# Ledger of designs, part 26: peptides against a protein of PDB entry 3J47

Target 1, 121 residues: chain A of PDB entry 3J47
Amino acid sequence: IRLTNQLKSLKGLQSKLKDVVEYLDKVINKELPINHTILGKLQDVFNLLPNLGTPDDDEIDVENHDRINISNNLQKALTVKTNDELMVIYISNLVRSIIAFDDLIENKIQNKKIQEQRVKD
Target 2, 69 residues: chain B of PDB entry 3J47
Amino acid sequence: YEEKEESNLAATKSMVKIAEQYSKRIEEEKELTEEELKTRYVGRQDPKKHLSETADETLENNIVSVLTA

## One batch from the design tools (peptide; aimed at target 1 E85, target 2 L9)

Design b2_p18_3_s4 (made by RFdiffusion4, then SolubleMPNN; from b2_p18_3, 13 letters changed)
Fold by OpenDDE base, seed 1:
Structure b2_p18_3_s4 (fold): chain B 121 residues (1-121), chain C 69 residues (1-69), chain A 18 residues (1-18)
Amino acid sequence: as target 1 above (121 residues)
Amino acid sequence: as target 2 above (69 residues)
Amino acid sequence: EIEEAYRLNEKLLQLLRE
């Protein structure tokens, strides 16, 4: 279920990204105005999927460059935040694993002591 | 797509809550580990068991957080 | 073996505190 949902989400993201690219191309060609709804949806997607690579916007005119830079900065900030959260989760899991291992060692020690006592009786 | 977006939004909210509790959970885990260490020197098994249980609970919560993220 | 397991656990606890 989770993997299937992730795959579906990835496919949806891919389709949306394609639509965004097509829209951006039309905007660049001045065929369509900037659609705020698409940008909002893109932002939402980036908020949900911070690892979506920001397109290399090196070629965009100065006015669009600033807005794109703001969007990119926000996306970058969200990506960093997500990475930090993942790192914290990873460290926490590692710590718990270590504690669990310590408990296993202690249990093994106790079991060995019990066996030694039984041999002496 | 909409269902996934809703799921992601819920996950994000859960992640924020997890982040707030995370520091506390880490501290609780450390405290339990110290008690376990002390119990080893005293030869009493009961405090060690309690420490282990708390560590396991902390681990479980982290796993749930990862699954929700 | 028990002493070694104890030593290993102490080392692990130390790593957790770092």
Scores: peptide ipSAE 0.441, ipTM 0.840, DockQ to the pose 0.015; fails the geometry check
OpenDDE base, seeds 2, 3, 4, 5: peptide ipSAE 0.355, 0.432, 0.439, 0.440; ipTM 0.821, 0.849, 0.844, 0.844; seeds 2, 3, 4, 5 fail the geometry check

Design b2_p18_4 (made by RFdiffusion4)
Pose (drawn by RFdiffusion4):
Structure b2_p18_4 (pose): chain A 91 residues (1-28, 36-48, 72-121), chain B 63 residues (1-40, 47-69), chain P 18 residues (1-18)
Amino acid sequence: IRLTNQLKSLKGLQSKLKDVVEYLDKVIHTILGKLQDVFNLNNLQKALTVKTNDELMVIYISNLVRSIIAFDDLIENKIQNKKIQEQRVKD
Amino acid sequence: YEEKEESNLAATKSMVKIAEQYSKRIEEEKELTEEELKTRPKKHLSETADETLENNIVSVLTA
Amino acid sequence: TEAWEAALKALEAATEVL
């Protein structure tokens, strides 16, 4: 789902660029200003990425913890299944 | 495009706030362990732990 | 936080453009 959403966003840019190229050919405004703003707003993320890296680490750790908890419950489920099997054999 | 951006926007606003959500997920995780222990309720605890993991995964995807 | 706020603004601005 996230991927489809990202693709939709990129699609708009692609189409938008094509339109702009055609527009320029024809010319040979508000949209242009808006685009420029967006441009000014990965490069910048470079410096900002430094911080993001730290945060990514924290969210990796959290995921690991969740995985451990899931494994715990999984073990309990396995044990229950084994007990059920034993009971069936006895019967 | 908009629908997709809406989902992404929510992921971003969650990333700004994740310090509090992390502490609440930490607690939830603990709660699920407690429930399991009682069972040894167990199911409820397990569900809570799964939810916490899922929230962490969503936070990583967004990043 | 600053990075995410900046990303938010970028997304809002991109929506206006498209």

Design b2_p18_4_s1 (made by RFdiffusion4, then SolubleMPNN; from b2_p18_4, 11 letters changed)
Fold by OpenDDE base, seed 4:
Structure b2_p18_4_s1 (fold): chain B 121 residues (1-121), chain C 69 residues (1-69), chain A 18 residues (1-18)
Amino acid sequence: as target 1 above (121 residues)
Amino acid sequence: as target 2 above (69 residues)
Amino acid sequence: TEAYELNIERLKKLKELL
């Protein structure tokens, strides 16, 4: 459910971006007037989205590192945060796997001891 | 889309909390491993089983956390 | 016996990793 919702949001964002690109292309080609309302809402979304597109403003706002907001400079910081989270999850899974293996080993040892006792009886 | 965005934001906040909880869970897992060691010495099957079950639950929660991240 | 020893070694390695 949660992953599906994230995928749906990402797909919705992708579709919206595609619509914006198509709209911008039509405006450049003078085929359609700029729908100022949709463009304004998209601009607001893009402004709320950490600046994906313009590499030029090196305003490394250092402070917003912690908030996973998906946009590109922030997405790079978010990618780092996501990598750190994935790393933590990976280590946790590894640790849990090791504990589970330890228990399996112990269970096998106990089963062998029980079999050896049954052979002695 | 908005519900998913809200869910994703909640997931991200949960992920930071999960990272902190993960460090704590790693420590809890170490404590469980120590209890397993103690259970091996005491020969009590029940504490060992409980430690194993807790480790498995900890693994499952980490896997779910990874899948939700 | 060998499987038990291998399991004990794996547990020791796990304990060292933790």
Scores: peptide ipSAE 0.426, ipTM 0.851, DockQ to the pose 0.013; fails the geometry check
OpenDDE base, seeds 1, 2, 3, 5: peptide ipSAE 0.416, 0.411, 0.419, 0.411; ipTM 0.845, 0.847, 0.845, 0.839; seeds 1, 2, 3, 5 fail the geometry check

Design b2_p18_4_s2 (made by RFdiffusion4, then SolubleMPNN; from b2_p18_4, 11 letters changed)
Fold by OpenDDE base, seed 4:
Structure b2_p18_4_s2 (fold): chain B 121 residues (1-121), chain C 69 residues (1-69), chain A 18 residues (1-18)
Amino acid sequence: as target 1 above (121 residues)
Amino acid sequence: as target 2 above (69 residues)
Amino acid sequence: TEAYELRLQQQKQLRELL
């Protein structure tokens, strides 16, 4: 269920991102005015979806954001916030993994000491 | 899609909360590492086990946070 | 001994990361 929902959200986000890119291209081409509502919804989606975009996709989105007005700054800020959150989670996971590894090593050392004591007896 | 978006919104809010608590978790993890270090010096198995358990709980919480994110 | 040293190194890395 959760994985399926995540996949569905990712697909929805991907579709929306595609629509946004298409919209942005149209705005760049002056075919359409900047729709603030779409940008707001996109920002909401970006706030909602950890932009697990590869650093390259985030970099591309950031490069595209550097060119356009106030709404892009908010989206960029939201993306940055999401990236910061992801980074924090990643660091936390790393720290926990290190602690768990330390505990594993300690357990191994203890087991080795117990074996050495058994051989000495 | 909307239900998933709502779930993602809730997850994002949870992630923000996790990020806010992250500094505290890092400090707690650091304290755990210090306790583990202390347990290594004291040679008391029980404090080491407790530190390990707390580290595992912290890891699990981060994993759950990542999965919720 | 080696496992202890590895653990010490990991603790150092953790401290560097924090």
Scores: peptide ipSAE 0.460, ipTM 0.848, DockQ to the pose 0.016; fails the geometry check
OpenDDE base, seeds 1, 2, 3, 5: peptide ipSAE 0.423, 0.438, 0.443, 0.436; ipTM 0.835, 0.847, 0.842, 0.839; seeds 1, 2, 3, 5 fail the geometry check

Design b2_p18_4_s3 (made by RFdiffusion4, then SolubleMPNN; from b2_p18_4, 10 letters changed)
Fold by OpenDDE base, seed 1:
Structure b2_p18_4_s3 (fold): chain B 121 residues (1-121), chain C 69 residues (1-69), chain A 18 residues (1-18)
Amino acid sequence: as target 1 above (121 residues)
Amino acid sequence: as target 2 above (69 residues)
Amino acid sequence: SEAYELNLQLLEKLRELL
C-alpha cells in the first residue's frame, strides 16, 4: 500500500514535471504566453533568497532601461536556478520510486515462488 | 500577495536546507542500491530489505521536499 | 551538477535491477 501510494505520487510528480517542461518549451517557442503566475511564483521563490538583496552600492546613474534589463537578467537567472533545483528534486524522487518498485517486484516474485512450492508439497 | 511571499520565502529556506541534505540522501540511496545488488547475487533477503528501506526513506524525504516547494 | 550525476548513477543501478 505505501509503495503503491509512493509510486502514484511519483507518477503524479512526473506528469506535473512533464507538463511544466512542455509549458516552458511552448513559452520558449512563443507558442504559449508566459504563464506569469508560474514564473511569478518561481521568481518569488528566488526573491526570497536572502543574498539577492545586497544592493551593490555602486551609485552608477544607469538609466531606467538598464535597470529593467538587470532586473530581467536577475529574474532569468533565478528562474533557471529554480528550474534546475526542481529538476534535481524530480529526478531524485523518480529514482527513489524506481528503487521501491524494484523491491516490490522482487517481493512479488519471491511470494510466487513460495506459493508454487506450497502447491507442489 | 504578502502571505504568498512569506510562504515562498519559508519554502525557499527549506529548499536550501533540503539541497544541503540532498547530497547525503543521494549517497544513502546509492548504498541501498549496492546492498540490493549484493543481496540479489547472494540470495539473502536481509541486505536487499535494508537497501529497500533506505531507498524508501530517501523517497519520503524527496516527497516532503516537493510538498514544501 | 554533482547531485545530478549521482541521480543518474542511481537511475542506472535501478535500471539494472529491472
Scores: peptide ipSAE 0.472, ipTM 0.840, DockQ to the pose 0.027; fails the geometry check
OpenDDE base, seeds 2, 3, 4, 5: peptide ipSAE 0.452, 0.469, 0.467, 0.457; ipTM 0.845, 0.848, 0.849, 0.834; seeds 2, 3, 4, 5 fail the geometry check

Design b2_p18_4_s4 (made by RFdiffusion4, then SolubleMPNN; from b2_p18_4, 11 letters changed)
Fold by OpenDDE base, seed 2:
Structure b2_p18_4_s4 (fold): chain B 121 residues (1-121), chain C 69 residues (1-69), chain A 18 residues (1-18)
Amino acid sequence: as target 1 above (121 residues)
Amino acid sequence: as target 2 above (69 residues)
Amino acid sequence: SEAYELNLELLKKQRELL
């Protein structure tokens, strides 16, 4: 469910971006007037996106923990954080798997002992 | 789309919480493993079962965390 | 790091069970 929702959101974003590109192309071609409202919203979106362009020298306030895979320098830091989180999740899964296997092995050993006892009787 | 956005935001918050809980989950897994070891020696299935169940729960939570991440 | 150590310990336990 969560993955499906994320995928749907991404698809929606992709569609919107495509519409914006198409609109911008039409404006450039003088086919349609500039929709200031759409442009304003797009600008807001771009402002919310990590600065993709020129690393302005200013102190990357490390506090923006936004884990979104954005390609920029901020994205690199975010990517590192995301990788660390994924690593933790991976290790946790491994640990759980190991515990589950341990239980299975123990159960198997017990079952074997029970079978051996039944054969001796 | 809005529902998914909200879900993603919730997931992000959950990831922060998962980081904090991860250490606790690791400890719980260790405890379960110790119980399994004890059960292997004592022949008592109950502690081992509990350990297995806790391990499974921890695994499930980790999987959900990965899926959220 | 702590997660890796835990994983290593779990792997050791699995090996002991085998």
Scores: peptide ipSAE 0.492, ipTM 0.849, DockQ to the pose 0.017
OpenDDE base, seeds 1, 3, 4, 5: peptide ipSAE 0.455, 0.464, 0.462, 0.439; ipTM 0.841, 0.841, 0.843, 0.830; seeds 1, 3, 4, 5 fail the geometry check

Design b2_p18_5_s1 (made by RFdiffusion4, then SolubleMPNN; its pose is not in this set)
Fold by OpenDDE base, seed 4:
Structure b2_p18_5_s1 (fold): chain B 121 residues (1-121), chain C 69 residues (1-69), chain A 18 residues (1-18)
Amino acid sequence: as target 1 above (121 residues)
Amino acid sequence: as target 2 above (69 residues)
Amino acid sequence: SKWAEELEKYKKEVLEKL
């Protein structure tokens, strides 16, 4: 369920990102203005998801280049945050693995000692 | 899509919480390692076993955190 | 993922030490 939902969200995000790219292309070509509401929603989505696509802008104003840059910066920041979280989880798993291995080694040493004692008896 | 987004948001929040707890877990893991060291010196199997179990639990929690991330 | 691969490498290294 969770993985399926994540996949669905990713697909939805991908589709939305595609729409945003198409919108941005239209804006660059001065065919459409930038839609601020879509950009705001996209920013919200990016704040919620590590990799969120940009929403489609209905109206493209040239002044929106700075806002687009801000949106991209926000997406990058979210991506960095996600990467940091993943790194922390990875390090934690590594530490736990190391501890588990240390315990395993100690158990093996104890087993060897028990065997040696049995041979001496 | 909205349900998945909510789930992802919840997962992200959980990941942040996990990251915060991670430092604590690392410290707990260190404490477990110290207990293992103490158990090695004392030769008491029970404390060592307890440390191992706690380490395993910490590992499991990290795995769950990774799966949740 | 690269991260998962690195984790697996680390696990392998730990296993080799055991």
Scores: peptide ipSAE 0.437, ipTM 0.841, DockQ to the pose 0.017; fails the geometry check
OpenDDE base, seeds 1, 2, 3, 5: peptide ipSAE 0.417, 0.390, 0.365, 0.431; ipTM 0.829, 0.835, 0.833, 0.838; seeds 1, 2, 3, 5 fail the geometry check

Design b2_p18_5_s2 (made by RFdiffusion4, then SolubleMPNN; its pose is not in this set)
Fold by OpenDDE base, seed 1:
Structure b2_p18_5_s2 (fold): chain B 121 residues (1-121), chain C 69 residues (1-69), chain A 18 residues (1-18)
Amino acid sequence: as target 1 above (121 residues)
Amino acid sequence: as target 2 above (69 residues)
Amino acid sequence: SEWAKELEKYQEEVKKKL
C-alpha cells in the first residue's frame, strides 16, 4: 500500500511537472496567461512533497526574482524540518534499543550466576 | 490526486501529534532507565523488569511512528 | 532512505553485542 501510494504520487508529480513545463512554454510564447490554479496545485504538491525541488516558476513570471527565492527558501525550510523530525525519531529508536540491550545484558549475567550456583550445588 | 492529498494531510497531522508524544515518551524512557540502574544496586529484579517493559513500549511506539512517517 | 539505512546499521550493531 505505501509503495503503491508513493509510486502514484511520483507519477502524479511527473504529470504535473510536464503540465507545468508545457504551460511555462506557452507563457513564454505569450500564448497563455499565468495560471494561478496550477501555481496553487504546485504549492500543495510542494507542501506534501518537500523533496520535489519543483521551482514555483508559475508565480514568478508575473512578479520579480524575489518571489522565486521565497518559494525556494520555503521548500528548503520544509525539507530541513522533515530531516530534523526524522533525526529525532532515529535518536529515539536508538535510545530504546540501548535500554533493551542493557536489560538483555543484565538478564544474561543473572542467568550465568544462576547456572554457576547450580554447578556448585 | 485529491485522495492522496487528504491522506498526506492526515499523515502530517499524525506526525505532529507523534512529535508531541515523542517528547513525553523520551522522558518516560529515561525514568525507567534510572529505575533499572537503582535495581542493579539493590539487587531487586522487579523494578528493572518494569523499566524494561516501559522501554519496550516506547520502542514500539517509535517504530509505529517511523512506519507512519 | 538515509535515515532508514542508519537505523538498520544500528540494529545490526545491537545484534552483534547480544
Scores: peptide ipSAE 0.428, ipTM 0.836, DockQ to the pose 0.017
OpenDDE base, seeds 2, 3, 4, 5: peptide ipSAE 0.423, 0.350, 0.453, 0.394; ipTM 0.843, 0.791, 0.845, 0.835; seeds 3, 4, 5 fail the geometry check

Design b2_p18_5_s3 (made by RFdiffusion4, then SolubleMPNN; its pose is not in this set)
Fold by OpenDDE base, seed 4:
Structure b2_p18_5_s3 (fold): chain B 121 residues (1-121), chain C 69 residues (1-69), chain A 18 residues (1-18)
Amino acid sequence: as target 1 above (121 residues)
Amino acid sequence: as target 2 above (69 residues)
Amino acid sequence: SEAAKELEKYKEEVKKKL
């Protein structure tokens, strides 16, 4: 459910971005007047989005990398964060697996001991 | 979409918490392994089983965390 | 990288337990 919602949100964002691009292209081509309200909202969204495209904002400090990947640099940072989180989860799973294997080994050893005792009796 | 975004935000916060919890879970797993070791020494089947179950639960929680991440 | 290191540490710990 959560992943589906995240995916849906991402798809929604993608669609919105596509619409913005299409709108911008239409404005550039003078086909449609700039819808200032939509552009303003999009601009607000883009401003809230870590600055994807402005070359000058490349310098914006690595520090914000810890927060939610809303926008591309931030998205990169968030991708890194997501990767780190996935890695942590992976490690956790590995640890759990190892514990489970240890228990299995112990159970096997115990079963063998029980079988050996039964053969001796 | 907004609900999902909020959910994703919450999930991301949860992921940070999960990372912390993961570190804690790793420690808990170590403790469980120590208990398992102790159980092996004591020869008590029940503590070993409990440790195994706790390890499995920890694994499951990690898997769920990965899936939620 | 850090997670990879942690994984490796875990792997080493598992090896020690084996």
Scores: peptide ipSAE 0.494, ipTM 0.859, DockQ to the pose 0.019; fails the geometry check
OpenDDE base, seeds 1, 2, 3, 5: peptide ipSAE 0.436, 0.450, 0.420, 0.433; ipTM 0.836, 0.842, 0.843, 0.838; seeds 1, 2, 3, 5 fail the geometry check

Design b2_p18_5_s4 (made by RFdiffusion4, then SolubleMPNN; its pose is not in this set)
Fold by OpenDDE base, seed 1:
Structure b2_p18_5_s4 (fold): chain B 121 residues (1-121), chain C 69 residues (1-69), chain A 18 residues (1-18)
Amino acid sequence: as target 1 above (121 residues)
Amino acid sequence: as target 2 above (69 residues)
Amino acid sequence: SEWAKELEKYQEKVLKEL
């Protein structure tokens, strides 16, 4: 039962990651805006992942306990890694937005100058 | 178990490599932005546009790399 | 959620500058 639940959770996570990737591709192509809700949900899933690996105190033999701990540590490490990657993606998108806004501001300033020149003529 | 550990290790190494590539691309983007700022002072609009476009391309590549990882 | 909030704040700042 526990293993099945872990597999189900992993499959769910995998599906979600795929969806996030697809969404990010669409954002890159300027087809869709960045959805903050998707990112937040992904973070929530990662924060819950460590709880999926917490063995309840049931009498599992010492050997199984060590293996479970190793698996949990691995899952935690993967979760942290994924969170870091998501953070990097977020920062990158932010930087792109900043650059785009700077260009827009410059264009606006130029347009204003052109209009002022036309009024003087 | 060993096979899973090896797979996880390989994945981790790949992620580190991607992170390094991302960091490098971010630095390249910053350099382009600085050049745009310099161009603003010179009053040459065309160089600024080119720099902005290059920065955008760099960012796109970073996103694709992260998505592929 | 914290990262998402920060992104939102940044977007709002940019919009105000436009």
Scores: peptide ipSAE 0.493, ipTM 0.836, DockQ to the pose 0.020; fails the geometry check
OpenDDE base, seeds 2, 3, 4, 5: peptide ipSAE 0.447, 0.486, 0.489, 0.488; ipTM 0.839, 0.851, 0.844, 0.841; seeds 2, 3, 4, 5 fail the geometry check

Design b2_p18_6 (made by RFdiffusion4)
Pose (drawn by RFdiffusion4):
Structure b2_p18_6 (pose): chain A 91 residues (1-28, 36-48, 72-121), chain B 63 residues (1-40, 47-69), chain P 18 residues (1-18)
Amino acid sequence: IRLTNQLKSLKGLQSKLKDVVEYLDKVIHTILGKLQDVFNLNNLQKALTVKTNDELMVIYISNLVRSIIAFDDLIENKIQNKKIQEQRVKD
Amino acid sequence: YEEKEESNLAATKSMVKIAEQYSKRIEEEKELTEEELKTRPKKHLSETADETLENNIVSVLTA
Amino acid sequence: AKELIKATKELAKKLEEK
């Protein structure tokens, strides 16, 4: 789902660029200003990425913890299944 | 495009706030462990732990 | 769009403050 959404965003840029190229050919405004703003707004992320890296680490740790908890419950379920099997054999 | 951006936008606003959500997910995790212990309720605890894990995964995907 | 820009700015400011 996230991927489909990203693709939709990129699609708009691609189409938008084509339109802009065609527009420029024909010319040979508000949208242009807006695009410039967006440009000014990955390069900059470079410095900002430094911080993001720290935060990514924290969210990796959290995921690991959740995985451990899931494994715990999984073990309990396995034990219950074994007990059920034993009871059936007895019967 | 907009629908996709909306989902992404929510992921971003969650990333700004995740310090508090992390502490509440930490607690939830612990709660699920408690429920399991009682069972040894257990199901409820397990569900809570799963939810916490899922919240962490979503945080990582957004990043 | 406006919300995205605002959110991007907030995020960038938050990262810079760190």

Design b2_p18_6_s1 (made by RFdiffusion4, then SolubleMPNN; from b2_p18_6, 9 letters changed)
Fold by OpenDDE base, seed 3:
Structure b2_p18_6_s1 (fold): chain B 121 residues (1-121), chain C 69 residues (1-69), chain A 18 residues (1-18)
Amino acid sequence: as target 1 above (121 residues)
Amino acid sequence: as target 2 above (69 residues)
Amino acid sequence: EEELIKAQKEYYDKLLSS
């Protein structure tokens, strides 16, 4: 359900971006007048987007390190945080797996002892 | 779309909480392993089963955390 | 995920052989 909702949101965004690009191309070609309302909303969206064009490493606000990949440069920092979180989860899963295996081994040893006792009897 | 965005935000907040709980869960897993070591000397099924169940629960919680990320 | 499960099984088999 969560993944489906995320996918739907991304698809919606993709469709909107495509429409914007098509509109901008038509405006550049003088086929359509500039819609100021649409442009204003687009400008707001671009201002909310992480600055894709400035490679300067210094603007990595420490607070944004923990969020998932939305856009490329800030996305790199966010990607690092996501990777760290995934590593922690991976280690946790490994530890749980090891514990589960230890229990299985112990159960196997016990079963073997029970069988050996039954044969002696 | 807005509902999905809200869900993602809630999931991110839950991940921070999960990270805190993860440290606590690791300690709980260690305690369970120690109990298993003690139980190997005393008796057959019950303490070992409980430890195994707790380990499984901890694993399930980690998987849910991964699915939420 | 399947590769991780396989790796876990291989580790378990090594432990059981141990």
Scores: peptide ipSAE 0.468, ipTM 0.848, DockQ to the pose 0.017
OpenDDE base, seeds 1, 2, 4, 5: peptide ipSAE 0.422, 0.446, 0.464, 0.445; ipTM 0.842, 0.848, 0.855, 0.840; seeds 1, 2, 4, 5 fail the geometry check

Design b2_p18_6_s2 (made by RFdiffusion4, then SolubleMPNN; from b2_p18_6, 9 letters changed)
Fold by OpenDDE base, seed 4:
Structure b2_p18_6_s2 (fold): chain B 121 residues (1-121), chain C 69 residues (1-69), chain A 18 residues (1-18)
Amino acid sequence: as target 1 above (121 residues)
Amino acid sequence: as target 2 above (69 residues)
Amino acid sequence: EEEKIKALKELYEKLLAS
């Protein structure tokens, strides 16, 4: 049962990886825009993977356990990195929005001044 | 594993650099916005608009840089 | 972003190889 579940999980991961690769290739080829939602979901899946990989069974050879732990640590590091990048992108977009709002406010103020001048004339 | 860790470390360092560049660009944008505010007080609409457009362009370039980095 | 995705793919490949 456990081995079967592990194989199923691995197969699921493999399929997801293939999908990610295909998606990346499409983005690189400019066939599709970057979908941040997809990236976020992928990140979430990766964040959940460490919870799946903790072998409860004492029977796994220490070497395999260490390799799995290293892989999990690398995955965690990559997920953190991805989160950081997404955060930077989000902040950048927020800043752009703020600038756009500032410009809109300025335009409104200018329009108001023009209207006031027209009323005075 | 070690090679991967090294690659991840390098990528992380690159991200930190990008973040620093982003922070700098944000500061530059703030400065441009301040200049726009000053221009508003001087009543020069055209310079103010130009500063705003420049700030927007700077932000756009920053976002593109983040997206491409 | 593409580099990150590439890194994620590489990690996943390593996970699959483990």
Scores: peptide ipSAE 0.539, ipTM 0.856, DockQ to the pose 0.072; fails the geometry check
OpenDDE base, seeds 1, 2, 3, 5: peptide ipSAE 0.519, 0.531, 0.528, 0.524; ipTM 0.846, 0.851, 0.848, 0.850; seeds 1, 2, 3, 5 fail the geometry check

Design b2_p18_6_s3 (made by RFdiffusion4, then SolubleMPNN; from b2_p18_6, 10 letters changed)
Fold by OpenDDE base, seed 1:
Structure b2_p18_6_s3 (fold): chain B 121 residues (1-121), chain C 69 residues (1-69), chain A 18 residues (1-18)
Amino acid sequence: as target 1 above (121 residues)
Amino acid sequence: as target 2 above (69 residues)
Amino acid sequence: EEELIEALKEYYNYLLSK
């Protein structure tokens, strides 16, 4: 049962990885922007990975256990990297929005001054 | 295993470098915004617009750099 | 972004090697 579940999870991961590769190829070809939904799904999968390492069954062949741990560590590192990149992009967009808003406020103040001058003339 | 660890280390170093460049560019943008605020009180509209445009260009270059990294 | 893509490809190749 556990081995079957692990194999199913591995197949699911493989399918997801294929989808990621296909998406990346489309991004490289400038066909599609980054899909945030794919990133969210990747994060969800990562959050489920720590549960695969529950120490209960002593009989897992040491080699398979080590390989699973390596895969989990790699996925963790990749997820952290992805989160950091997304955070930087998010902050950059916020800063751009603030600058744009400041410009709009200035334009509004200028328009008000022009209107007040026209009323005095 | 060793090749993978080396690749991860190289990637991490590259990310740190990008983060440092990003922080520097954010500071430059803030300085431009402060100059725009000062120019607002002096009543010269043209300098304010120029500073705002320069800040926007700096931000754009930062985002492009992050996206290409 | 390119580095992230490269890391994802590496992860995919690792999973496929299993």
Scores: peptide ipSAE 0.580, ipTM 0.860, DockQ to the pose 0.065
OpenDDE base, seeds 2, 3, 4, 5: peptide ipSAE 0.579, 0.561, 0.576, 0.586; ipTM 0.860, 0.853, 0.866, 0.867; seeds 2, 3, 4, 5 fail the geometry check

